# Ledger of designs, part 27: peptides against a protein of PDB entry 4U39

Target 1, 302 residues: chain A of PDB entry 4U39
Amino acid sequence: SIKVIGVGGGGNNAVNRMIENEVQGVEYIAVNTDAQALNLSKAEVKMQIGAKLTRGLGAGANPEVGKKAAEESKEQIEEALKGADMVFVTAGMGGGTGTGAAPVIAQIAKDLGALTVGVVTRPFTFEGRKRQLQAAGGISAMKEAVDTLIVIPNDRILEIVDKNTPMLEAFREADNVLRQGVQGISDLIATPGLINLDFADVKTIMSNKGSALMGIGIATGENRAAEAAKKAISSPLLEAAIDGAQGVLMNITGGTNLSLYEVQEAADIVASASDQDVNMIFGSVINENLKDEIVVTVIATG

## One batch from the design tools (peptide; made by RFdiffusion4, then SolubleMPNN)

Design b1_p29_6_s2
Fold by OpenDDE base, seed 2:
Structure b1_p29_6_s2 (fold): chain B 302 residues (1-302), chain A 29 residues (1-29)
Amino acid sequence: as target 1 above (302 residues)
Amino acid sequence: MKEIIGFGVGKTAKEAIEKMKESFLKKRA
């Protein structure tokens, strides 16, 4: 089974966005120290951590409280993650619960033998230096606790959105990018109609790879496949080029009109930007909710 | 509904793309 665990406010917002977009074939778990915030989750499984420590009042933006809350609730976390083949841990770094608890939860998943993938955000610079410093500590702890870590730099989202975009919409876009990171991988594994995908191949590309880079491209029109692929490999979310990556996960998603020619064109562009000896997983997905849009997601590991 | 219409894994991008094309053609056939 594939489990997605949202940790703290940012992680749970991302999980809610995933549920609203009907990400199929995954189980959702919401984790928080704040009992009131947890009640707003759309996840089937809701877990309050650190009930004795926090009394449901949250972590007070202190990562050490988030860490201790997860440690207090270790047995409950183990029970909820038991039997998972893969665990996605999603969080907004810089807060109390997400920053402190996400690494503990990730380590529990890894110790249970699940392929553990972190998909987390760095805070915007405008959220202040304290959040950036806390996020850096949480990201460092996540690197040790996961097989693969995708870090989304929120400041790079500001390069993709309009300059007049309200702050609330910038946070919604961060939640959407978290969704795209999880969905880009999960759709390759859990989408019906998979012929001959061995989960062992996913493990080979994602196990013990450390930090991963993610690029996303969206386009419409006659050259939509090529444009989406070019946008993905040049995405502002990429802190470096995808050349030199040991592994690449590529997902191309389109509507019912997605052609083999478009799939090939997009794949050739991503391949040309990758090393010749790269281990690649490539999936093409039909999403009936997409009309004229093509979405290309590239995840580079190693 | 979401459906995978093609899938490929390879030690090279070329191999992965070729396998994906084969998978795609088999599913639409």
Scores: peptide ipSAE 0.340, ipTM 0.852, DockQ to the pose 0.900; fails the geometry check
Fold by OpenDDE base, seed 4:
Formats: structure tokens, sequence, C-alpha cells
Structure b1_p29_6_s2 (fold): chain B 302 residues (1-302), chain A 29 residues (1-29)
């Protein structure tokens, strides 16, 4: 089974966005120290952590409180994650609960033998230096606790949105990028009609790889596949080129008119940007909700 | 409904792409 666990406010917003976009084949778990915020989650499983420590009042933007809250609730987290083959841990780094609890939860998942993937955001620079410093500590702790860590640099989202985009929309886009990171992987594993995806192949590419890079490209029109692939490999979300990666996961999602030619063209572009000896997983997905759009997601590991 | 129409795994990009093409063709056949 695949479980997606949203930790704290940002993680739970991302989980809500995943549920709204019908990310299939996964179980959703919402974790928070704030009981009121947790009640707003759309997840089937809602877990309040650190009830004794926080009394449901949240972590007060203190990562140490978030950490201790997860430690207090360790047995409850273990029970919720038990039997998962894969666990996605999603959080907005820089806050209290997400920053402190996500690494603890990730470690619990890993100790249970699940393939543990972190998908987290780094705060925008405008959220202030304190959040950036807290996020750096949380990201460092996540890196030690997961098999693969995808870090979304929120400031790079400002390069892909219009300059006039309201601050609220920039946060929504961060939640959407978190969604795309989880969905890009989970759709390759959990989508019905999988022709013999051995979960062992996913483990080979994602186990103990440390930091991963994610690129996303979206395009329409005659050259949409090539354009989407080019956008993905040159995505502002990529902190570096993918040419040094030991593993690449590529998801090409399109509407019912997605052709083999388009899939091949996109795959060839991503392959050309990768090392020749890279372990690659290619998935092509039909999403009937996509009309003329192609979405290419590239995750580079190692 | 989402559906995987092609899937390929390989130790190289070339191998993965070829397997993906094969799976794609089998599913649409």
Amino acid sequence: as target 1 above (302 residues)
Amino acid sequence: MKEIIGFGVGKTAKEAIEKMKESFLKKRA
C-alpha cells in the first residue's frame, strides 16, 4: 500500500490538494499538532500528535515542539503507517509541526521498512530568515530520515508564475507543486492497468538516494510533448541539471489523444538530458481530465 | 479515470524507452 502523510499546515494543504485532484491508489493521513487545523483536513485518517505537549494548540512555530509532539505520538504513527510499502511525507518546512515532526514520521516509516519519500517545500524568502533557518534544519533532518527527498524551493515558483501573482496564489502553487511531486510518482505505481511495474524497480531507483530534483513541464499545441519535456528538464524547480543523476523517473501524462510519438519524443528529450547509464522508469498516463495538455514530470535521484 | 498506457524500466534510457514502447503498443492493441 501507498500512504501519503501530510505533516502540519503546509503538508495538510498539499494533501487536501491531492484529494481534490483525485490522486488515486493512495491512503491519505493528515497529521497536525493543531486540532482545529486538523479538523479542516479532507484526509480519511486524521492524527493529532503531541496532545499532551500542545493540548491541541499547535507547535507555536517551534520545530522542537513539532519534533517532541511526533515523539510523544510515536506508537500512534507506527500503527497508522504499519503495512505501507511506500510512504510519502509531505510538509512545508520552516514552521513548527511540519519542520519538527516530518523527520520523525519519516524515520518511523523507514524503520517500518517502507520506501520513504519526502516531498517538502523550502519557504519563500519573504517569509523571513527565521523560517529559512528552521527549514534548513528540518531539511537536513529529513535527508537523514528518508530514502529520497524532493525539496521544492518556493522562490523558484515565482519564476514560473506571473509577476503579478498574489502571494496567496504563490502558496497555492507551492501546494500544487507538492501534489505534482507525489502524483508524478504515485501515478506510476498505483494507477490501474499497470503492466507489471515491479515495486522492486521503484525501490532500486529511490532507495537511499538522498536528495532528488524535480522538474515539471506543461504544454499545449502541436509540439506539446517536446515543449513539455524541454520545460521539465529546464524547470526553475531544478536546482541543478539532471545530467548527473543515477536514476530518473519520468511521467508523461496527457489526454486521450496522447500518442506514442509524443511519448517517445518527450522521453528522448529527457533521456538526452540524462546520463547514458542512468536507471530510468518511464510511465505514460492517460488522464481524461487533461484535454490538450501534456504534463511531464521528471524526478532525478542520486 | 487515469490509466497507464505505457511503462518501461531499464538500466539505460534506451532500454526503458523500448520497454515503454512495447507496453504502449500491447495495451492499445
Scores: peptide ipSAE 0.299, ipTM 0.834, DockQ to the pose 0.888
Fold by OpenDDE base, seed 3:
Structure b1_p29_6_s2 (fold): chain B 302 residues (1-302), chain A 29 residues (1-29)
Amino acid sequence: as target 1 above (302 residues)
Amino acid sequence: MKEIIGFGVGKTAKEAIEKMKESFLKKRA
């Protein structure tokens, strides 16, 4: 089974966005120290952590409180994660709960033998130096606790949105990018019709790979496949080129009119930007909701 | 509803793409 755990406010917002977008084949768990915020989660499983420590009032933007809250609730987390083959841990880094608890939850997942993937955001620069420093510490702890860590630099989202985009919309876009990171992988594994995905192949590409880069491209029209692929490999979300990556996961999702030619064209573009001897997982998915859109997601590991 | 229409894994991009093409064609047959 695949489990997605949203940790703290940002993680829970991302999970809500995943549920709203009908990310299939995954179980959702919302984790928070704030009981009121947790009640707003759409997840089937809602877990309040650190109830004794925080009394449900949240972590007060202190990562040490988030860490201790997860440690207090270790047994509950273990039970919720039991039997998972893969665990996604999603959080907005820089806060109290997400920053402190996400590494603890990730370590619990890894210790249970699940393939553990972190999908987290760095705070925007405008959120202040304190959040950036807290996020750096949390990301460092996540690297030790996961098999693969995707870090989304929120400041790069500002390069792809209009300059007049309200702050609230920039946060919504960060939640959407978190969704796309999880969905790009989970759709390759959990989408119906996969007759022979050897989960061992996913493990080969994602196990003990450390930091990963993610690129996303969306396009419409006659050259939509090529445009989406080019946007993915040149995505502002990529802190570096995907050349030199030991592994690449590629997802091409389109409507019912997605052709083999389009799939091949997009794959060839991503392959041309990758090393010749790269381990690659490639999936093509039909989503009836995309109509004329193609979405290309590229995750580079190693 | 989502459906996977092709899948490929390889030690090279070329191998993965060829396997994906084969998978795609089998699913559409």
Scores: peptide ipSAE 0.344, ipTM 0.852, DockQ to the pose 0.897
Fold by OpenDDE base, seed 1:
Structure b1_p29_6_s2 (fold): chain B 302 residues (1-302), chain A 29 residues (1-29)
Amino acid sequence: as target 1 above (302 residues)
Amino acid sequence: MKEIIGFGVGKTAKEAIEKMKESFLKKRA
């Protein structure tokens, strides 16, 4: 089974966005120290951590409280994650609960033998220096606790959105990028009609790879496949080029009119930006909710 | 509804793409 665990406010917002977009074939778990915030989760499984420590009042933006809350609730977390083949841990870094608890939860998943993938955000610069410093500590702890860590630099989202985008919409876009990171991988594993995906192949590309880079491209029109692929490999979300990566996961998703030519064109563009000897997983997905849009997701590992 | 229409795994990008094409053609036939 695949489990997605949202940790703290940002992680739970991302999970809510995933549920709203019908990311199929995964189980959702919401984890928070704040009981009121947790009640707003759409996840089937809701877990309050650190009930004795925090009394449901949250972590007070202190990562050490988030860490201790997860440690207090270790057995409950283990029970919720038991039997998962893969665990996505999603969080907004820089807060109390997400920053502190996400590494602990990730380590629990890894110790249970699940392929553990972190998909986390760095805070926007405007959220302040304290959040950036806390996020850096949380990201460092996540790197040790996961098989693969995708870090989304929120400041780079500002390069993708319109300059007039309200602050609230920038946070929604961060939640959407988290969704796309999880979905880009989970759709390759959990989508119906998968012929012969051995989960072992996913493990080979993602196990003990450390930090990963993610690029996303969306386009419409006659050259939509090429444009989407070019946008993905040059995505502002990529902190570096995908050349030199040991592994690449590529997902191309389109409507019912997605052609083999378009799939090939997109694949050739991503391949041209990758090393010749890269381990690659390539998936092409039809989503009937996509009309004329193509979405290309590239995840580079190693 | 979501459906995978092609899938490929390889030790090279070329191998993965070729397998994906084969998978795609098999599913669309």
Scores: peptide ipSAE 0.405, ipTM 0.879, DockQ to the pose 0.894

## One batch from the design tools (peptide; made by RFdiffusion4, then SolubleMPNN)

Design b1_p30_4_s2
Fold by OpenDDE base, seed 2:
Structure b1_p30_4_s2 (fold): chain B 302 residues (1-302), chain A 30 residues (1-30)
Amino acid sequence: as target 1 above (302 residues)
Amino acid sequence: AKPITLNLKSGKVLKGYLYENGSIFAISKP
């Protein structure tokens, strides 16, 4: 089974976005120290952590409280994660609960033998220096606790959106990028019929790889596949080129008109931009809600 | 699912499956 855990406010917003987009083949768990915020989750499993420590009042933007809350609730977290083959831990770093609890939850997942993938955001620079410093500490702890860590630099999202984009929409876009990171991987595994082969190969590419880079490209029109692939490998979300990557996960999502030629063309562009000896896992997914749009997600590991 | 082979212009060969819904899963051989 695949489990997605949203940790704290940002993680739970991302999980809500995943549920709203009907990401299939995954179980959702919402984790928070704030009981009121947790009630707004759409996840089937809602877990309040640190009930004794926080009394449901949240972590007060203190990562140490988030950490201790997860430690208090360790047995409950273990039970919720039991039997998972893969665990996604998603959080907005810089807050109290997400920053402190996400590494603890990730370590619990890893200790249970699940392939553990972190998909987290760095705060926007405008959220202030305190959040950036807290996020840096949380990201460092996440790197030790996961098999693969995808870090989304929120400031790079501002390069993709219009300059007049309201702050609330910038946060929604961050939640959407988190969704794309999780869905880009989960769609490759959740496809019925080959789960055992697909998961073994994903595990080989993602196990103990440390930090991964993610690029996203979207295009429409006659050359949409090539354009989307080119945008993905040159994405502002990439902090470096993918030319040295030892592993690549590629997802191509399109409508019912997605052709084999388009898929092959996009895969060729990404493969050509990667290491010559790169291990590539490729999946194409049909989304009937997409008309002329193609979305390419690239995750580079190693 | 039907077995498929994708021969990329780069010379990479991906092997995998085409599903009934049109989805493809393929991996590069090491």
Scores: peptide ipSAE 0.326, ipTM 0.884, DockQ to the pose 0.813
Fold by OpenDDE base, seed 5:
Structure b1_p30_4_s2 (fold): chain B 302 residues (1-302), chain A 30 residues (1-30)
Amino acid sequence: as target 1 above (302 residues)
Amino acid sequence: AKPITLNLKSGKVLKGYLYENGSIFAISKP
């Protein structure tokens, strides 16, 4: 089974966005220290952590409170994650609960033998230096606790949105990028009947790889597959080029008119931009809501 | 699922499966 655990406010917003977009084949768990915020989650499984420590009032933007809250609730987290083959831990780093609890939850998942993938955001520069410093500490702790860590630099989202995009819309886009990171991987392995082969290959690419880079490209029109692939490998979300990547996961999502030729064309572009000896898994998914759009998600490891 | 092989322009051979709602492929190491 695949479990997605949203940790704290940012993680829970991302999980809500995943549920709203009908991400299939995954179980959703919402974790928070704030009981009121947790009640707004759309996840079927809602877990309040640190009930004794925080009394449901949240972590007060303190990562140490988030950490202790997860430690207090360790047994509940273990039970919720038990039997998962793969666990996605998603959080907005820089806050109290997400920054402190996400590494603890990730370690619990890893200790249970799940392939543990972190998908987290760095705060925007405008959120202030304190959040950036807290995020850096949380990201460092996540890196030690996961098999693969995808870090989304929120400041790079400002390069892919309109310059006049309101701050609230920039946060919504961050939640959407978190969704795309989780969905891009989960869609490859959630398909019935192929899960065992595909999961073994995904496990080979993602196990103990440390940091991963994510690129996203969206395009329409006659050359949409090639354009989307080129946008993905040159995405502002990539902190580096993928030319040295030893492992690549690629998801191509399109409407009912997505052709095998388009899938091959996109795969050839991404493979050609990667290491010569790259271990690459790619898949396509039909999403009727995309109509004429193609979305290419690239995850580069190693 | 229907087995399928794709030959990339790079010369890489991809083995995969087609299913009703998508596909999955892996680069076979030589």
Scores: peptide ipSAE 0.242, ipTM 0.810, DockQ to the pose 0.604
Fold by OpenDDE base, seed 4:
Structure b1_p30_4_s2 (fold): chain B 302 residues (1-302), chain A 30 residues (1-30)
Amino acid sequence: as target 1 above (302 residues)
Amino acid sequence: AKPITLNLKSGKVLKGYLYENGSIFAISKP
């Protein structure tokens, strides 16, 4: 089974976005120290952590409270994650609960033998230096606790959105990028009848790889697959080029008119931009809600 | 799932599967 666990406010917003976009083949778990915020989750499983420590009043933007809350609730987290083959831990770093609890939850998942993937955001610069410093500590702890960590630099989202984009929409886009990171992987393995073959290959690419890079490209029209692939490998979300990546996961999502030729064209571009000896898994997904749009998601590991 | 072979422009031959709503392929190191 695949489980997606949203930790704290940002993680739970991302999980809500995943549910709203009908990301298939995954179980959703919402974790928070704030009981009121947790009640707003759309996840099937809702877990309040640190009930004794926080009394449901949240972590007060203190990562140490988030950490202790997860430690207090360790047995509950273990039970919720038990039997998972793969666990996505998603959080907005820089806050109290997400920053402190996500590494603890990730370690629990890893200790249970799940392939543990972190998909987290670094706060925007405008959220202030304190959040950036807290996020750096949380990201460091996540790197030790996961098999693969995808870090989304929120400031780079500002390069892919209109300059006039309201701050609230920038946060929504961060939630959407978190969704795309999880969905880009889960869609490759959640397809009925594939899970056993594809999951072994995904494990090979993602197990004990540390930091991963994520790029997203979207295009329409003629050569949309090639354009989307080129945008993905040059995405502002990439903190570095993928030319040295030993492992690549690629998802190409399109409408009902997505052709195998387009999948091939995108895969060839991404493979050519990667290491010559790259291990690459790529999949295509038909999303009927996509008309003429193609979305390419690239995750580069190693 | 229908097994399919994909020939990349790079000359790599990929084995994969075609599904009703998608496909999956892997490039493994030799």
Scores: peptide ipSAE 0.264, ipTM 0.816, DockQ to the pose 0.655; fails the geometry check
Fold by OpenDDE base, seed 3:
Structure b1_p30_4_s2 (fold): chain B 302 residues (1-302), chain A 30 residues (1-30)
Amino acid sequence: as target 1 above (302 residues)
Amino acid sequence: AKPITLNLKSGKVLKGYLYENGSIFAISKP
């Protein structure tokens, strides 16, 4: 089974966005120290952590409180994650709960033997230096606790949106990028009948790889597959080029008119931009809601 | 699932499967 655990406000917003976009084949868990915020989650499984420590009032933007809250609730987290083959831990770093609890939850998942993938954001520069410093500490702790860590630099989202984009929309886009990171991987695994082979290959690419880079490209028109692939490998979300990547996961999502030729064309572009000896898994998914759009998600490891 | 082979322009041969709502392919090291 695949479990997605959203930790704190940013993680739970991402989980809500996943549910709203009907991401299939995953179980959703919402974790928070704030009981009121947790009640707004769309996840079937809702877990309040650190009830004794915080009394449901949240972590007060303190990562140490988030950490201790997860430690207090260790047994509940273990029970919720038990039997998972793969666990996605998603959080917005820089806050109290997400920053402190996500590494603890990730370590619990890893200790249970699940393939543990972190998908987290760095805060925007406008959120202030304190959040950036807290996020750096949380990201460092996540690297030790996961098999693969995807870090989304939120400031790079500002490069792909209009400069006049309201702050609220920038956060929504961050939630959407978190969704795309999880969905891009889960869609490759969640297909009935292929899961066992695909999961073994995904495990080979993602196990003990440390940091991963993520790129996203969207395009329409006659060359949409090639354009989407080129945008993905040159995405502002990539902190480096993928030319040295030893492992690549690629998802190609399109409407009912997505052709095998388009899938092949996108795969060839991404493979050619990667290491010569790259281990690559790629899949295509039909999403009727995309109509004429193609979305390419690339995750590079190694 | 229907087995399929793709020949990339790079010269890589991809083995994978077609299913009703998509496809999956892997390039694994031998």
Scores: peptide ipSAE 0.258, ipTM 0.818, DockQ to the pose 0.662

Design b1_p30_4_s3
Fold by OpenDDE base, seed 5:
Formats: C-alpha cells, structure tokens, sequence
Structure b1_p30_4_s3 (fold): chain B 302 residues (1-302), chain A 30 residues (1-30)
C-alpha cells in the first residue's frame, strides 16, 4: 500500500489538494498538533499528535514542539503506517509542526521498512529569515530520515507564476507543486497489474538516494509533449541540471488523445538530458480532465 | 496489458506494458 502523510498546516493543505484532484491508489493521513486545523482536513485518517504536550493548540511555530509531539505519538504513527510499502511525507518546512514532526514520522516509516519519500517546501524568502533557518534544520533532519527527499524551493515558484500573483495564490501553487511531486510518483506505482515489478524498480531508483530534483512542464497544442518535456528538464524548480542523475522517474499525464508518439518524444528529450547510463522509469497516465494539456513530471535521483 | 518497447534516439530501450486505458509503464534496464 501507498500512504501519503501530510504533516502540519502546509502538509495538510497539500493533502487536501491531492484529495480534491482525486489522486488514486493512495491512502491519506493528516497529522497536526492543532486540533481545529486538523478538523478541516479532507483526509480519511486524521491524527492529532502531541495532545498532552500541546493540548491541541498547535506547536506555536516551534520545531522542537513539533518534534516532541511526534515522539509522544510514536506508537500511534507506527500503527497508522504499518503495512505501507511506500510512505510519502509531505510538509511545509519552516513551521512548528511540519518542520519538527516530519523527520520523526519519516524515520518511523523507514524503520517499518517502507520506501520513504519526503516531498517538502522551503519557505518563501518573504516569510522571513527565522522560517528559512528553521526549514534548513528540518530539511537536514529529513535528509537522514528518508530514502529520497524532494525539496521544492518556493521562491522558484515565483518564476513560474505571474509577477502580480497574490501571496495567497503563491501558497496555493506551492500546495499544487507538492501534489504534483507525490502524484508524479504514486501514479507510476498505483497502476494495476505491474505493481510488484514497478515497485521493485522504483525502490531500486529511490532507496537511499538522498536529495532528488523535481521538474514540471505543462503544455498544450501540436508540440505539447516535446514542449512539456523541455519545460520539465529546464524547470525553475530544478536547482541543478539532471545530466548527472543516476535515476530518473518520468510521468507523462495527458488526456485520452495522448499518443505513443508523444510519449516517446517526451521520453527522448528527458533521456537525452540525463546521464547516458541513467536508469529510467517511465509512466504515462490518462486523465480525461486534462483534455489537450500534457503534464510532464521528472524526478532525478542519485 | 500488452508488451511495449520504446526505442529512444540515444539508443536506450525502454521495455514495459501498455494498459487497456492507454497508460504505459516502461523501464530501462542497464
């Protein structure tokens, strides 16, 4: 089974966005220290952590409170994650609960033998230096606790959106990028009939790889597959080029008109931008809601 | 699922399956 665990406010917003987009083949768990915020989650499983420590009032933007809250609730987290083959831990780093609890939850998942993938955001620079410093500490702890860590630099989202985009919309886009990172991988594994082979191959590419890079490209029109692939490998979300990557996960999502030619064209572009000896896992997913749009997600490991 | 082979321009070969819904899963083996 695949479990997605959203940790704290940002993680829970991302999980809500995943549920709203009907991301299939995954179980959703919402974790928070704030009981009121947790009640707003759309997740089937809602877990309040650190009930004794925080009394449901949240972590007060303190990562140490978030950490202790997860430690207090360790047994409950273990029970919720038990039997998962893969666990996605998603959080907005820089806050109290997400920054402190996400590494603890990730370590619990890893200790249970699940392939553990972190998909987290760095705060925007405008959120202030304190949040950036807290995020850096949380990201460092996540890197040790996960098999693969995808870090989304929120400031790079500002390069993708219009300069006049309101701050609230920039946060919504961050939640959407978190969704795309999780969905881009989960769709490859959740495909019926190949789960055992696909999961073993994903495990080979993602196990103990540390930091991964993620690029996303979206396009429409006649050259949409090539354009989306080019946008993915040159995505502002990539902190570096993917040319040295030992492993690549590629997801192509399109409407019912997605052709084998478009799939091959996109794969050619991504493979040509990667190491010659790269291990590539490729999946194409049909989503009738995309119509003429193609979304390419590239995750580079190693 | 139907077996599929994707031959890339760089000479890399991806082998996998096409599903009835049109989804494709393929992997390059070293």
Amino acid sequence: as target 1 above (302 residues)
Amino acid sequence: AEPITLKLKNGKVLKGYRYSNGSIFAISKP
Scores: peptide ipSAE 0.300, ipTM 0.869, DockQ to the pose 0.818
Fold by OpenDDE base, seed 1:
Structure b1_p30_4_s3 (fold): chain B 302 residues (1-302), chain A 30 residues (1-30)
Amino acid sequence: as target 1 above (302 residues)
Amino acid sequence: AEPITLKLKNGKVLKGYRYSNGSIFAISKP
């Protein structure tokens, strides 16, 4: 089974966005210290952590409270994660609950033998230096606790959205990028009939790889596949080029008109931008809601 | 699922399956 755990406010917003986009084959778990915020989750499983410590009032933007809350609730987290083959831990770093609890939850997942993938955001610079420093500590702790860590630099989202984009929409885009990171991987594994083979190969590429890079490209028109692939490998979300990557996960999502030629063209571009000896897992997904759009997601490991 | 082979321009070969819905899963093995 695949489980996605949203941790704290940002993680739970991302989980809500995943549920709204009907990401199938995944169990969603919402984790928070704030009981009121947790009640707004769309996840089937809702877990309040640190009930004794916080009394449901949240972590007060303190990562140490988030950490202690997860430690208090360790047995409950273990029970919720039991039997998972893969666990995604998603959080907005810089907050109290997400920053503190996500590494603890990730370590619990890893100790249970699940392939543990972190998909987290760095705060926007406008959220202030304190949040950035807290996020850096949380990201460091996540890196030790996961098999693969995808870090989305929120400031880079500002490069792909209109300059006039309201702050609320920038946060929604961050939630959407978190969704794309999780879905880009989960769609490769959740495909009926190949799950076991696909999971073994994904596990080989993602186990103990540390930090991964994610790029996203979207395009329309006649050369949409090539353009989307080029945008993905040059994505502002990439903190570095993928040319040294030992592993690449590539997802191409398109409408019913997605052709094998388009798929091959996109794969050629991504492979050519990667190491010659790169291990590539490729998946294409049909989404009928995508009319003429192609979305390419690239996750580079190693 | 139908077996599929993607031959890339760089000489890499991806092997996998195409599903009835049009989805493709393919892997390059070293």
Scores: peptide ipSAE 0.306, ipTM 0.872, DockQ to the pose 0.822
Fold by OpenDDE base, seed 4:
Structure b1_p30_4_s3 (fold): chain B 302 residues (1-302), chain A 30 residues (1-30)
Amino acid sequence: as target 1 above (302 residues)
Amino acid sequence: AEPITLKLKNGKVLKGYRYSNGSIFAISKP
């Protein structure tokens, strides 16, 4: 089974966005120290952590409270994650609960033998230096606790969106990028008939790889597949080029008109931008809600 | 599912399956 665990406010917003976009084949778990915020989650499984420590009032933007809250609730987390083959841990770094609890939860998942993938955000620069410093500590702890960590630099989202994009929309886009990171991988595994063969290959590419890079490209019209692939490999979300990547996960999502030629063209572009000896897993997904749009997600590991 | 082979321009070969819904999964084997 695949489980997605959203940790704290940002993680829970991302999980809500995943549910709203009907990301299939995954079980959703919402974790928070704030009981009121947790009640607003759309996840089937809702877990309040650190009930004794916080009394449901949240972590007060203190990562140490988030950490201790997860430690207090370790047995509950273990029970919720038991039997998962893969666990996605998603969080917004820089806050109290997400920053502190996500590494603890990730370690629990890893100790249970699940392939543990972190998909987290760095705060925007405008959220202030304190959040950025807290996020750096949380990201460092996540690196040790996961098999693969995707870090989304929120400031790079501002390069993808219109300059006039309101702050609230920038946060929504961060939640959407978190969704795309999880969905880009989960769709490759959760597709009916694929699950057993593909998970072993995914595990080979993602197990103990440390930091991964994520690029997203979207295009329409003629050459949309090539354009989307080019945008993905040159994505502002990439902190570096993927030319040295030993492993690549590629998802191409399109409408019912997605052709094998388009798929191959996109794969050619991504493979050409990667190491010559790259291990590539490729999946194409049909989304009937996509008309003329193609979305390419690239996750580079190693 | 039908077996498919994708031959990339760089000479890499991806092998996998095409599903009835049009979805394709393929992996490169070293």
Scores: peptide ipSAE 0.284, ipTM 0.860, DockQ to the pose 0.815
Fold by OpenDDE base, seed 3:
Structure b1_p30_4_s3 (fold): chain B 302 residues (1-302), chain A 30 residues (1-30)
Amino acid sequence: as target 1 above (302 residues)
Amino acid sequence: AEPITLKLKNGKVLKGYRYSNGSIFAISKP
């Protein structure tokens, strides 16, 4: 089974976006120290951590409280993650719960033998230096606790959105990018009949790889596949080029009119931008809601 | 599922399956 665990406010918002976008083949778990915030989760499984420590009042933006809250609730986390083949841990870094608890939860998942993937955000610069420093510590701890860590630099989202985008919409876009990162991988694995053969291949590409890069491209029109692929490999979300990547996961999502030619054209572009000896996993997904749009997600490892 | 082979311009060959819904999964095995 595939489990997605959202940790703290940002992680829970991302999980809500995944549920709203009908991401299939995954079980959702919402984790928080704030009981009121947790009640707003759309996840079937809701877990309050650190009930004794925090009394449901949250972590007070302190990562050490988030860490201790997860440690207090270790057995409950273990039971919720038991039997997962893969665990996505999603969080917004820089806060109390997400920053402190996500590494602990990731380590629990890894110790249970699940392929553990972190998909986390760095805070926007406007959230202040304290959040950036807390996020750096949380990201370092996540890197040790996961098989693969995707870090989304929120400031790069500001390069994709309009300059007049309200702060609230910038956070919503960060939640959407987290969704796209999880969905881009989960759609490749959750496809019926592929799971057993392909999970071993996914595990080969993602196990003990450390940091991974993610790019996203969206396009419409006659050259939409090529344009989406070019946008993905040049995405502002990429902190570096993918030319040295030894592993690539590529998802192409389109409407019912997605052609084999478009799929091949996009794969050609991504493979040509990668290492010659790159191990590539490619999947195409049909989403009737996209109509004329193509979305390309690239995750580069190694 | 129907077996599919994608031959990339760089000479890489991806092998996989096409499903009835049109979804394709393919991997490059070394």
Scores: peptide ipSAE 0.298, ipTM 0.868, DockQ to the pose 0.814; fails the geometry check

